# Designs tried in a protein design run: peptides against a protein of PDB entry 4DOW. Part 22

Target 1, 157 residues: chain A of PDB entry 4DOW
Amino acid sequence: TFSWVGRPLPNRKQFQQMYREICMKINDGSEIHIKVGQFVLIQGEDNKKPYVAKLIELFQNGAEVPPKKCARVQWFVRFLEIPVSKRHLLGRSPPAQEIFWYDCSDWDNKINVETIIGPVQVVALAPEEVIPVDQKSEETLFVKLSWNKKDFAPLPP

## One batch from the design tools (peptide; aimed at target 1 Y51 D108)

Design b2_p17_7_s1 (made by RFdiffusion4, then SolubleMPNN; from b2_p17_7, 10 letters changed)
Fold by OpenDDE base, seed 4:
Structure b2_p17_7_s1 (fold): chain B 157 residues (1-157), chain A 17 residues (1-17)
Amino acid sequence: as target 1 above (157 residues)
Amino acid sequence: SEIEKMIKEREEKIKNL
């Protein structure tokens, strides 16, 4: 179950009410709050790893019947989501914790909040910074570069 | 919680790619 936290933010978009925070609540009463600007795991297809995204907006879409709780996201890609023929362009074997900023607009960046699995920690690093591999960092994902379906590039600002 | 278990399971799958 998903519910909005707080009052809607001022906006002028017809049929849309924007929020800062959403609450995920499960059947035993436990809950977790997720805010705009945080990173989340999104449910993938069967037998696929979850997608990674940064929440840009949280909004209720009143143009649908019934109204839908939605989010706009910035997508990230895992190395194994990059076509095999292009992986060599990285010039190195990345650790499993590395993800890439998806710098394309061909993917719909609107999702239903019900596809959110939960929050995940993502840390931006400079290219020269080493990704830690100790036990304390195993739950953290790291991003150094963007991917635009043609090549890797430094992270956007 | 069950949510935390789901998150940890998914995180483990991600780091073991």
Scores: peptide ipSAE 0.053, ipTM 0.638, DockQ to the pose 0.051
OpenDDE base, seeds 1, 2, 3, 5: peptide ipSAE 0.031, 0.026, 0.023, 0.025; ipTM 0.632, 0.563, 0.558, 0.559

Design b2_p17_7_s2 (made by RFdiffusion4, then SolubleMPNN; from b2_p17_7, 11 letters changed)
Fold by OpenDDE base, seed 3:
Structure b2_p17_7_s2 (fold): chain B 157 residues (1-157), chain A 17 residues (1-17)
Amino acid sequence: as target 1 above (157 residues)
Amino acid sequence: SENEKYIKEREELIKNL
């Protein structure tokens, strides 16, 4: 169950109410609050690792019937989502915890909040910083580079 | 499901690259 937290933010988009925060009610009755700017795991295909995204906007889309609780996201990609023919461009074998900022607009970046599994920690690192690989937990993800379908590039500031 | 759209888009684009 998802519910808005707080009052709507000012915006100029017709039929949309924007919010800063959403509340996820988990099966055990506990609540998790997720805010714009935080990172989330989004349901992917069955038996596959979830997608990773940064929440850019949270909004209720009143233009839809019925209205939907939605989010705009910045996508990240896992290394295994990079085409095999392009993986060599990285020049290294990344740890499983590394993700890449997807620097393209060809993917729909609107999601239904119901596809959010939960929050995830994403840490941006400089190129010289070593990704700490925890063999016991891969909960924290790390990003150093962007991927634009052609090549890898340094993260935007 | 609600996520079918971008899943298909992502998978298709990955396969075509």
Scores: peptide ipSAE 0.291, ipTM 0.822, DockQ to the pose 0.495
OpenDDE base, seeds 1, 2, 4, 5: peptide ipSAE 0.288, 0.283, 0.278, 0.283; ipTM 0.821, 0.816, 0.817, 0.818; seed 2 fails the geometry check

Design b2_p17_7_s3 (made by RFdiffusion4, then SolubleMPNN; from b2_p17_7, 13 letters changed)
Fold by OpenDDE base, seed 2:
Structure b2_p17_7_s3 (fold): chain B 157 residues (1-157), chain A 17 residues (1-17)
Amino acid sequence: as target 1 above (157 residues)
Amino acid sequence: EENKEKIKELEEKIKNL
């Protein structure tokens, strides 16, 4: 169950009511608040690992009946989501905690908030920085590069 | 507590990505 937190932002789009924060109610009744700018895990397809995304916009889509709570996201991809034939382009074996900025427009960046599993920590690193994979950072993902379906590139600003 | 268990679940999902 999801509910908006706070007052809606000024309307800029005809059928979209924008918000800064949403509350996710867990089965036990506890609540998690998620804000624009945070990273989240998104439910994958059956038997697939969750996707990683950054929330860039939270909005209620009033064009739908009933109105739906939605988000716009910046997608990230895990190494194992990259086609096998292209993985060699990285030139190294990344740790499991490394993700890549998805630099393509072919994916729908609108999601239903119901697909949000929960928040996740993502840290941007320079290429020369070492990705820590110790116990203290096992819950953190790291991004250095982008992936545009053709090649890897430096992380976008 | 229940909240702690949920956090552990999320951490596990992250670790197993």
Scores: peptide ipSAE 0.077, ipTM 0.707, DockQ to the pose 0.040
OpenDDE base, seeds 1, 3, 4, 5: peptide ipSAE 0.054, 0.044, 0.072, 0.071; ipTM 0.627, 0.689, 0.716, 0.711

Design b2_p17_7_s4 (made by RFdiffusion4, then SolubleMPNN; from b2_p17_7, 12 letters changed)
Fold by OpenDDE base, seed 5:
Structure b2_p17_7_s4 (fold): chain B 157 residues (1-157), chain A 17 residues (1-17)
Amino acid sequence: as target 1 above (157 residues)
Amino acid sequence: DEIEKKIKELEEKIKNL
């Protein structure tokens, strides 16, 4: 179950009520709160692994009947999601924890909040920084570069 | 509880990608 936390934020969009935070409620009554700006795992298709995304907006789409709880996201891609023929462009074998900022507009960045599995930690690093592989960082994802379907590039400032 | 378990499971899978 998903519910909005707090009052809607001021905005000029006619059919969209914006929010800062959403609550995921589980069966035992426990709650997980997720805010704009946090990173989340999004449900994959069939047997596909979850997608990684940063929440940019949380909003209720009042143009739909019934209204839908939605989010706008910035997508990230894992190395194994990049076409095999282009992986060599990275010039190295990345650790499993590395993800890439998806720098394309061809993917729909609007999702239903029901597809959110939960939060995940993502840390931005400079290209020269080493990705920690200690036990404490094993659940953290790291991003150094963007991917635009043609090549890798430094992260936008 | 259930969601938390799922998150941990997924985090472990991500680690082993």
Scores: peptide ipSAE 0.096, ipTM 0.741, DockQ to the pose 0.050
OpenDDE base, seeds 1, 2, 3, 4: peptide ipSAE 0.039, 0.039, 0.037, 0.092; ipTM 0.653, 0.649, 0.644, 0.743

Design b2_p17_8 (made by RFdiffusion4)
Pose (drawn by RFdiffusion4):
Structure b2_p17_8 (pose): chain A 157 residues (1-157), chain P 17 residues (1-17)
Amino acid sequence: as target 1 above (157 residues)
Amino acid sequence: SEKQMEIESLVERKKES
């Protein structure tokens, strides 16, 4: 379950209250803070890996009744979310830990916070950097490129 | 459940695009 942490950010959109942070309680019993700018795993279909997204806004949406806690995200896509016909354009076999900045506005970016599984560490690498492959049996995901429905390209600014 | 409805709505919205 989720609760807001502290005061809302200075108002921007009508009927919404924005927050820098959200508190998430687990059945391990502890509390975890997830902030705007951090990444989350978002529950998708039961037979697939979670979606990955960067939190760009956290908000209480008064336009829904009853009101809900929501997030706007920048999507990332997994390699399997890229059309099979386009996968060769990468020119290599990406590891499972590599993901792609999704640079397209066609998919809506609003989610209910209850779809959040939890935070995930996502790291930007230069194209020539190698993914560890180091130990921790890492839960970290790495991003080198964006995908725009057409081609792989550099990470935006 | 409400969570499941939200998951289905998200997946559907992504499929519509």

Design b2_p17_8_s1 (made by RFdiffusion4, then SolubleMPNN; from b2_p17_8, 8 letters changed)
Fold by OpenDDE base, seed 5:
Structure b2_p17_8_s1 (fold): chain B 157 residues (1-157), chain A 17 residues (1-17)
Amino acid sequence: as target 1 above (157 residues)
Amino acid sequence: SEKDELIEELIKRRKEA
């Protein structure tokens, strides 16, 4: 179950009520609060790893009946989500923790909040920085580069 | 890995929501 936390934020969009935070409630009563700006795992297709995204907006879409709880996201891609024919462009074998900023507009960046699995930690690094692979850092994903379906590029500092 | 375990745990929790 998903419910809004707090009052709607001021905005100019006619059919959208904007929010800062949403609560995901589990049947046993436990709650996970997710805020704009946090990174989340999004339900993927069966037998596929969840997608990674940064929450940009949380909003209720009042144009739909009934209104839908939605999010606008910035997508990331896992290395294995990149076409096999393009992976060589990275020039290295990335660690499993590395993800890439998806720099393309061909993907719909609106999701239903019910597709959110939960939060995940994502840390941006400079290309020359080493990704930690110790046990303590295994839960963290790291991003150094963007991917635009054509090539990899450094993220701006 | 701990990452995989975290993902599995989150998926499990989401199914319980």
Scores: peptide ipSAE 0.093, ipTM 0.730, DockQ to the pose 0.040
OpenDDE base, seeds 1, 2, 3, 4: peptide ipSAE 0.104, 0.021, 0.115, 0.091; ipTM 0.735, 0.524, 0.745, 0.724; seeds 1, 3 fail the geometry check

Design b2_p17_8_s2 (made by RFdiffusion4, then SolubleMPNN; from b2_p17_8, 10 letters changed)
Fold by OpenDDE base, seed 5:
Structure b2_p17_8_s2 (fold): chain B 157 residues (1-157), chain A 17 residues (1-17)
Amino acid sequence: as target 1 above (157 residues)
Amino acid sequence: SSKEEDIKALIERRKAA
């Protein structure tokens, strides 16, 4: 179950009420608060490899009946989401914790918040920085590069 | 459920691109 936290933010978009924070209730009754700007795991085909995204906006979509709680996201991609024929362009075998900034506009960046599994930590690194592989940080994902369906590139500022 | 439908729709949208 998801519920808005706080009052709607002022906006100019018709039929959309924007929020800064949402509350996710989990099975044990505890609550997790997720804010705009945080990273989340989103349900995909593989439960072991959920989608990764950064929350850009949280909004209630009043154009739908009933209104739906939605988010606008910046997508990331896992290496295995990249076509096999293009993986060689990376020039290395990435660790399992590495993800890539998806630098294309062809994907719909709107989601229903119910697809969110939970928060995740994403750390941006310079290309020369080594991804730490320790048990303490196994839950942390790292991003160095972007992927635009054609090639890898340095991470956007 | 609506959640399951949303998940399926999401996956389809990403694959269609």
Scores: peptide ipSAE 0.559, ipTM 0.929, DockQ to the pose 0.861
OpenDDE base, seeds 1, 2, 3, 4: peptide ipSAE 0.559, 0.554, 0.554, 0.558; ipTM 0.929, 0.928, 0.928, 0.929; seed 1 fails the geometry check

Design b2_p17_8_s3 (made by RFdiffusion4, then SolubleMPNN; from b2_p17_8, 9 letters changed)
Fold by OpenDDE base, seed 1:
Structure b2_p17_8_s3 (fold): chain B 157 residues (1-157), chain A 17 residues (1-17)
Amino acid sequence: as target 1 above (157 residues)
Amino acid sequence: SEKEEDIKKLIERRKAA
């Protein structure tokens, strides 16, 4: 169950009420708050490898009946989501904790908040920085590069 | 469930691009 937290922000678009924060209620009764700007795991085809995204907007879509709680996101991709024929362009075998900024507009960036599994920590690193792969950072993901379906590039500014 | 349908649609849209 998801509910809005705090007062709504001014409407940017008709029928869209914007918010800064949502509350996710878990089965055990505990609650997790997620804010715009944080990173989340989103349900994918593989339960062990959920999608990763940054929350850009949280809004209730009043154009739909009934209204839907939605989010607009910046997608990341895991290495295994890159086509096999293009993986060589990275020039290295990335650790499991590395993700890539998806730098294309062809993916729908609107999701229903109910597809969110929970928050995740994502750390941006410079290309020369080493990704720590110790057990203490197992749940932390790291991003160095973007992927635009053609090549890898330094992270967008 | 509605959630399952949303997940299915999400996966389909993301894979189709």
Scores: peptide ipSAE 0.569, ipTM 0.932, DockQ to the pose 0.821
OpenDDE base, seeds 2, 3, 4, 5: peptide ipSAE 0.564, 0.565, 0.565, 0.565; ipTM 0.930, 0.931, 0.931, 0.931; seed 3 fails the geometry check

Design b2_p17_8_s4 (made by RFdiffusion4, then SolubleMPNN; from b2_p17_8, 8 letters changed)
Fold by OpenDDE base, seed 2:
Structure b2_p17_8_s4 (fold): chain B 157 residues (1-157), chain A 17 residues (1-17)
Amino acid sequence: as target 1 above (157 residues)
Amino acid sequence: SEKQEDIEELIENIKKA
């Protein structure tokens, strides 16, 4: 289950209440708090592997009946999510921990919070930086480049 | 790859949590 943490943020949007933080209650009864700006894994459709996303906004959509807890996200893609025919454009074989900033607007960036699997650590690196391979970094994803469905590019500012 | 397996394990752990 998901519940809002704290009071809604002041905003002028109709039918929308914004929040900084949401609480995810998991099966063992423990709670995970997720804040705007954090990265999360989003449930894939049709048994696909989870997507990676950065939370931009957390909001309750009051236009729906009943109101739904939603989020606006910035999508990231894994290398294997990129079409096979275009993977060569990277010019290298990326490590499994590398993800790419999805620089396209064709994906709906609004999600239901119920699709959130949990938080994940994502670290931005310069292109010349080497992705750590130690055990401490095994649960960390790294982003160096963006992908716009046509080519790879430096990360957006 | 080993790292891919690590990520998958992480995902599974999160799902099971």
Scores: peptide ipSAE 0.116, ipTM 0.682, DockQ to the pose 0.035
OpenDDE base, seeds 1, 3, 4, 5: peptide ipSAE 0.045, 0.061, 0.040, 0.055; ipTM 0.677, 0.692, 0.668, 0.671; seed 5 fails the geometry check

## One batch from the design tools (peptide; aimed at target 1 V77 I111 I116)

Design b2_p18_1 (made by RFdiffusion4)
Pose (drawn by RFdiffusion4):
Structure b2_p18_1 (pose): chain A 157 residues (1-157), chain P 18 residues (1-18)
Amino acid sequence: as target 1 above (157 residues)
Amino acid sequence: ETEEEVQEAKEKVQEEAF
């Protein structure tokens, strides 16, 4: 379950209250803070890996009744979310830990916070950097490129 | 088609959550 942490950010949108941070309680019993700018795994279909997204906004949406806790995200896509016909354009076989900045506005970016599984560490690498492949049997995901429905391209600013 | 399926799956998950 989720709760807001502290005061809302200075008001921007009507009927919404924005927060820098959200508190998430687990059945391990502890509390974890997830902040705007951090990444989350978002529950998708049961037979697939979670979606990955960067939190760009956290908000209480008064336009829904009853009101809900929501997030706006920047999507990332996994390699399997890229059309099979387009996968060769990458020119290599990406590891499972590599994901892609989704640079397109077609998919809506608003989610209910209850779809959040939890935080995930996502790291930007230069194209020539190699993914560890280190130890920690890492839970970290790495991003080198964006995908725009057409081609792989550099990470945006 | 793959991107449409993914979009529909995202929408269904959000509809269930809301």

Design b2_p18_1_s1 (made by RFdiffusion4, then SolubleMPNN; from b2_p18_1, 11 letters changed)
Fold by OpenDDE base, seed 4:
Structure b2_p18_1_s1 (fold): chain B 157 residues (1-157), chain A 18 residues (1-18)
Amino acid sequence: as target 1 above (157 residues)
Amino acid sequence: DTLEKVKKEREEVEEKAM
């Protein structure tokens, strides 16, 4: 289950109440607090790895009945989510921990918070920096480049 | 700059978690 933490932020948007933080209660009764700006794993399709996203906004959508707890996100894409015909454009074999900033607007960036699996650590690196591949960093994802469905590029400013 | 934004956001999250 998900519940808002704190009071709504000042907002002029009709039908939306914005928040800074949400509480995720998991099966064992423990609670995880997730804030705007953090990275999360989003439920994927069957036999697919979870999607990766950065939380941009947390809001309650009052236009729906009943109101829904939602988030706006910046998507990342895993290498294996990129079409096979385009993967060669990277010019290297990335480690499993590498993800790419999705620089397209064709994906809906609004999600239901119920699709959030949990938080994940994402570290930005310069293109020349080496991605550490050891057991200690296996849970950390790394981003060096963006993907715009046509080519890889340095991260946007 | 996205690189700096991601780094800064990570630092802020880490600082708040400490």
Scores: peptide ipSAE 0.079, ipTM 0.669, DockQ to the pose 0.028; fails the geometry check
OpenDDE base, seeds 1, 2, 3, 5: peptide ipSAE 0.055, 0.061, 0.055, 0.019; ipTM 0.645, 0.657, 0.653, 0.434; seeds 1, 2, 3, 5 fail the geometry check

Design b2_p18_1_s2 (made by RFdiffusion4, then SolubleMPNN; from b2_p18_1, 7 letters changed)
Fold by OpenDDE base, seed 5:
Structure b2_p18_1_s2 (fold): chain B 157 residues (1-157), chain A 18 residues (1-18)
Amino acid sequence: as target 1 above (157 residues)
Amino acid sequence: KTLEEVKEEFEKVQEKAL
């Protein structure tokens, strides 16, 4: 179950009410609050593993009947989501914790909040920075590069 | 599955594929 936290933010978008935060209630009754700017795992289709995304907007879409709780996201891609024929372009074997900023607009960046599995920690690093391998960092994902379906590129500072 | 289990599975799959 998902519910809005707080009052709608001021905006002029027709048919949209924007929010800063949403509450996700899970089966055990506990609640997880997720805010704009946080990173989340999104349910994959069929046998697909969860997607990684950054929440850009949280909004209720009033153009739908009934109104839908939605989010706009910035997508990230896992190495395994990159076509096999293109993986060599990275020039190295990435650690399991590395993800890539998806620098394309061909994917729909609107999701239903019901597809959110939960929050995940994502940290941006410079290309020369080493990804931590300690036990406490195993749950953290790291991004150094973008992927635009053609090549990898350093993230802008 | 718990969130932690999903995260663990996520990392494990990535590691196996490399």
Scores: peptide ipSAE 0.032, ipTM 0.647, DockQ to the pose 0.037
OpenDDE base, seeds 1, 2, 3, 4: peptide ipSAE 0.024, 0.028, 0.025, 0.023; ipTM 0.625, 0.659, 0.597, 0.570; seed 2 fails the geometry check

Design b2_p18_1_s3 (made by RFdiffusion4, then SolubleMPNN; from b2_p18_1, 9 letters changed)
Fold by OpenDDE base, seed 3:
Structure b2_p18_1_s3 (fold): chain B 157 residues (1-157), chain A 18 residues (1-18)
Amino acid sequence: as target 1 above (157 residues)
Amino acid sequence: STLEEVLKEYKKVQEKAM
């Protein structure tokens, strides 16, 4: 189950209450708190790795009946999610930990919070920086480039 | 634990939450 943490943030959007933090409660009673600005794993299709996203907004959509707890996200894409015909444009074989800033608007950036699996650590690196694969970094994802469905590019400012 | 193990753990967490 998901519940809002704290009071709604001021906003101008009618029928939307914005929040800074949401709590995901597990059946065993444990809780995971997720805040705007954090990175999360989003449930993907069966037999597919979860999607990666940065939380931009957390809001309750009162325009829907019943109201739904939603999030706006910045998507990231895994290398294997990129079409096979375009992968060569990277010019290298990325490690499994590398993800790419998705610089397209064709993906709906609104999600139901119920699709959130949990938080994940994402670290931005400069192109010259090596992606660490040591034991401490095994759970961390790394981003160096953006992907706009046409080519790879430096990260947006 | 490896990244894959972490991902599996998160999936389990989601299942417990749903």
Scores: peptide ipSAE 0.071, ipTM 0.689, DockQ to the pose 0.053
OpenDDE base, seeds 1, 2, 4, 5: peptide ipSAE 0.078, 0.076, 0.044, 0.024; ipTM 0.697, 0.691, 0.639, 0.581; seeds 1, 2 fail the geometry check

Design b2_p18_1_s4 (made by RFdiffusion4, then SolubleMPNN; from b2_p18_1, 10 letters changed)
Fold by OpenDDE base, seed 2:
Structure b2_p18_1_s4 (fold): chain B 157 residues (1-157), chain A 18 residues (1-18)
Amino acid sequence: as target 1 above (157 residues)
Amino acid sequence: STLEKVKESFLKVQAKAL
């Protein structure tokens, strides 16, 4: 169950109510608040690992009937989501915890909040920094580079 | 920068919402 936290932000968009925070009620009855700027896992397709995204906007889309709770996101991509023919461009075999900033506009960056699995920790690293592989860090994802469907590059500033 | 903004995320993986 998802519910808005706080009052809508002032905006002039006709059919959108903007929010800073959404409440996610989990199985044990506890609540997790997810804010704009934080990272989440998004439900993948059948037998696919969840997608990783940074929340850019949280909004209720009043143009839909019934209104839908939505988010605009910045996508990240897993190495195995990159076409096989392009993977060699990385020049190394990344650990499973590495993700890449998706620097393309071909993916729809609007999602329904119901597709959110939960929050996830994402840590940006410099190229020379080593990704921890211990069991305590297994839930943390790391990003060093961007992927623009053509090549890997340093992260945007 | 993007690098710094990403480093600010410390959320843990949680169960699916009801």
Scores: peptide ipSAE 0.028, ipTM 0.630, DockQ to the pose 0.040; fails the geometry check
OpenDDE base, seeds 1, 3, 4, 5: peptide ipSAE 0.024, 0.025, 0.023, 0.022; ipTM 0.597, 0.588, 0.612, 0.584; seeds 1, 3, 4, 5 fail the geometry check

Design b2_p18_2 (made by RFdiffusion4)
Pose (drawn by RFdiffusion4):
Structure b2_p18_2 (pose): chain A 157 residues (1-157), chain P 18 residues (1-18)
Amino acid sequence: as target 1 above (157 residues)
Amino acid sequence: DEGTHRKEVLEKKAEENE
């Protein structure tokens, strides 16, 4: 379950209250803070890996009744979310830990915070950097490129 | 189509988790 942490950010949008941070309680019993700018795993279909997204806004949406806690995200896509016909354009076989900045506005970016599984560490690498492949049997995901429905391209600014 | 499908999945999962 989720709760807001502290005061809302200075108001921007009508009927919404924005927050920098959200508190998530687990059945391990502890509390975890997830902040705007951090990344989350978002529950998709049961037979697939979670979606990955960067939190760009956290908000209480008064336009829904009853009101809900929501997030706007920047999507990332997994290699399997890229059309099979386009996968060769990458020119290599990406590891499972590599993901792609999704640079397109066609998919809506609003989610209910209840779809959040939890935070995930996502790291930007230069194209020539190699993914560890180091130990921790890492839970970290790495991003080198964006995908725009047409081609792989550099990470935006 | 893909965007609609993803949205429906998210809404369903949000209802399940609530």

Design b2_p18_2_s1 (made by RFdiffusion4, then SolubleMPNN; from b2_p18_2, 6 letters changed)
Fold by OpenDDE base, seed 4:
Structure b2_p18_2_s1 (fold): chain B 157 residues (1-157), chain A 18 residues (1-18)
Amino acid sequence: as target 1 above (157 residues)
Amino acid sequence: SEAEKRKEILEKKAEEAE
């Protein structure tokens, strides 16, 4: 169950009420608060790892009936989501914790918040920084580069 | 779901790249 936290943010969009924070109630009755700017895991297909995304906007879409709780996101991709024929362009074997900024804008980045599994920690690193791979850091994902469907590039600012 | 649509897009791109 998802519910808005706080009052809608001022905006001029006719059918969209924007929010800063959403509350996710999990099975045991506890609550997790997720804010704009945080990273989340999004439900994937069976036997696949969940997607990783950064929340850019939280909004209620009044254009739908009934209104839907939605988010706009910046996508990340895992190494295994990159085409096999292009993986060699990285020039190294990445650790399992590495993800890549998906530098593409040719599709709608809207999701229903009900697809969110929960929050996740994502840390941006310089290319020369070492990714820790110990058990204490397994919950953290790291990003150094972007992927634009053709090649890897330095992380955008 | 939106996630499923995302997957379809990425998989199609992967197939086109090979």
Scores: peptide ipSAE 0.450, ipTM 0.900, DockQ to the pose 0.085
OpenDDE base, seeds 1, 2, 3, 5: peptide ipSAE 0.450, 0.436, 0.448, 0.435; ipTM 0.899, 0.892, 0.898, 0.891; seed 1 fails the geometry check

Design b2_p18_2_s2 (made by RFdiffusion4, then SolubleMPNN; from b2_p18_2, 7 letters changed)
Fold by OpenDDE base, seed 1:
Structure b2_p18_2_s2 (fold): chain B 157 residues (1-157), chain A 18 residues (1-18)
Amino acid sequence: as target 1 above (157 residues)
Amino acid sequence: SEAEKRKEILEKKAKEAE
């Protein structure tokens, strides 16, 4: 289950209440708090790796009955989601821990918070920095570049 | 393609969020 933490933020949009934090209660009764600006794993297709996203907004959509708890996200893509014909543009074989900032607007970026699996650590690196592949960092994902369906580029500021 | 599948899945998720 998901519940809002704290009071709604000011400057709400029509029919929306914005929040900075949400609480996710898992099966064992423990709670995980997730805030705007953090990174999360989102349920993908069956037997597929989860999607990675940065939380941009947390909001309740009051236009619906009952109201829905939603999030707006910035998407990341995994290398295997890059078309085969374009993968060579990277010029290297990335480690499994590398993800790419999706720099396009053709994907819906609104989700139901119930699709959030949990938080994940994402670290931005400069292109020349080495991605650690040791066991200590297996839980951490790394981003160096953006992908705009045409080419890879330095990470947006 | 995986990209097309992703787009469709996200569209579905967006509708579920409404």
Scores: peptide ipSAE 0.478, ipTM 0.906, DockQ to the pose 0.269
OpenDDE base, seeds 2, 3, 4, 5: peptide ipSAE 0.475, 0.471, 0.474, 0.475; ipTM 0.905, 0.904, 0.905, 0.905; seed 2 fails the geometry check

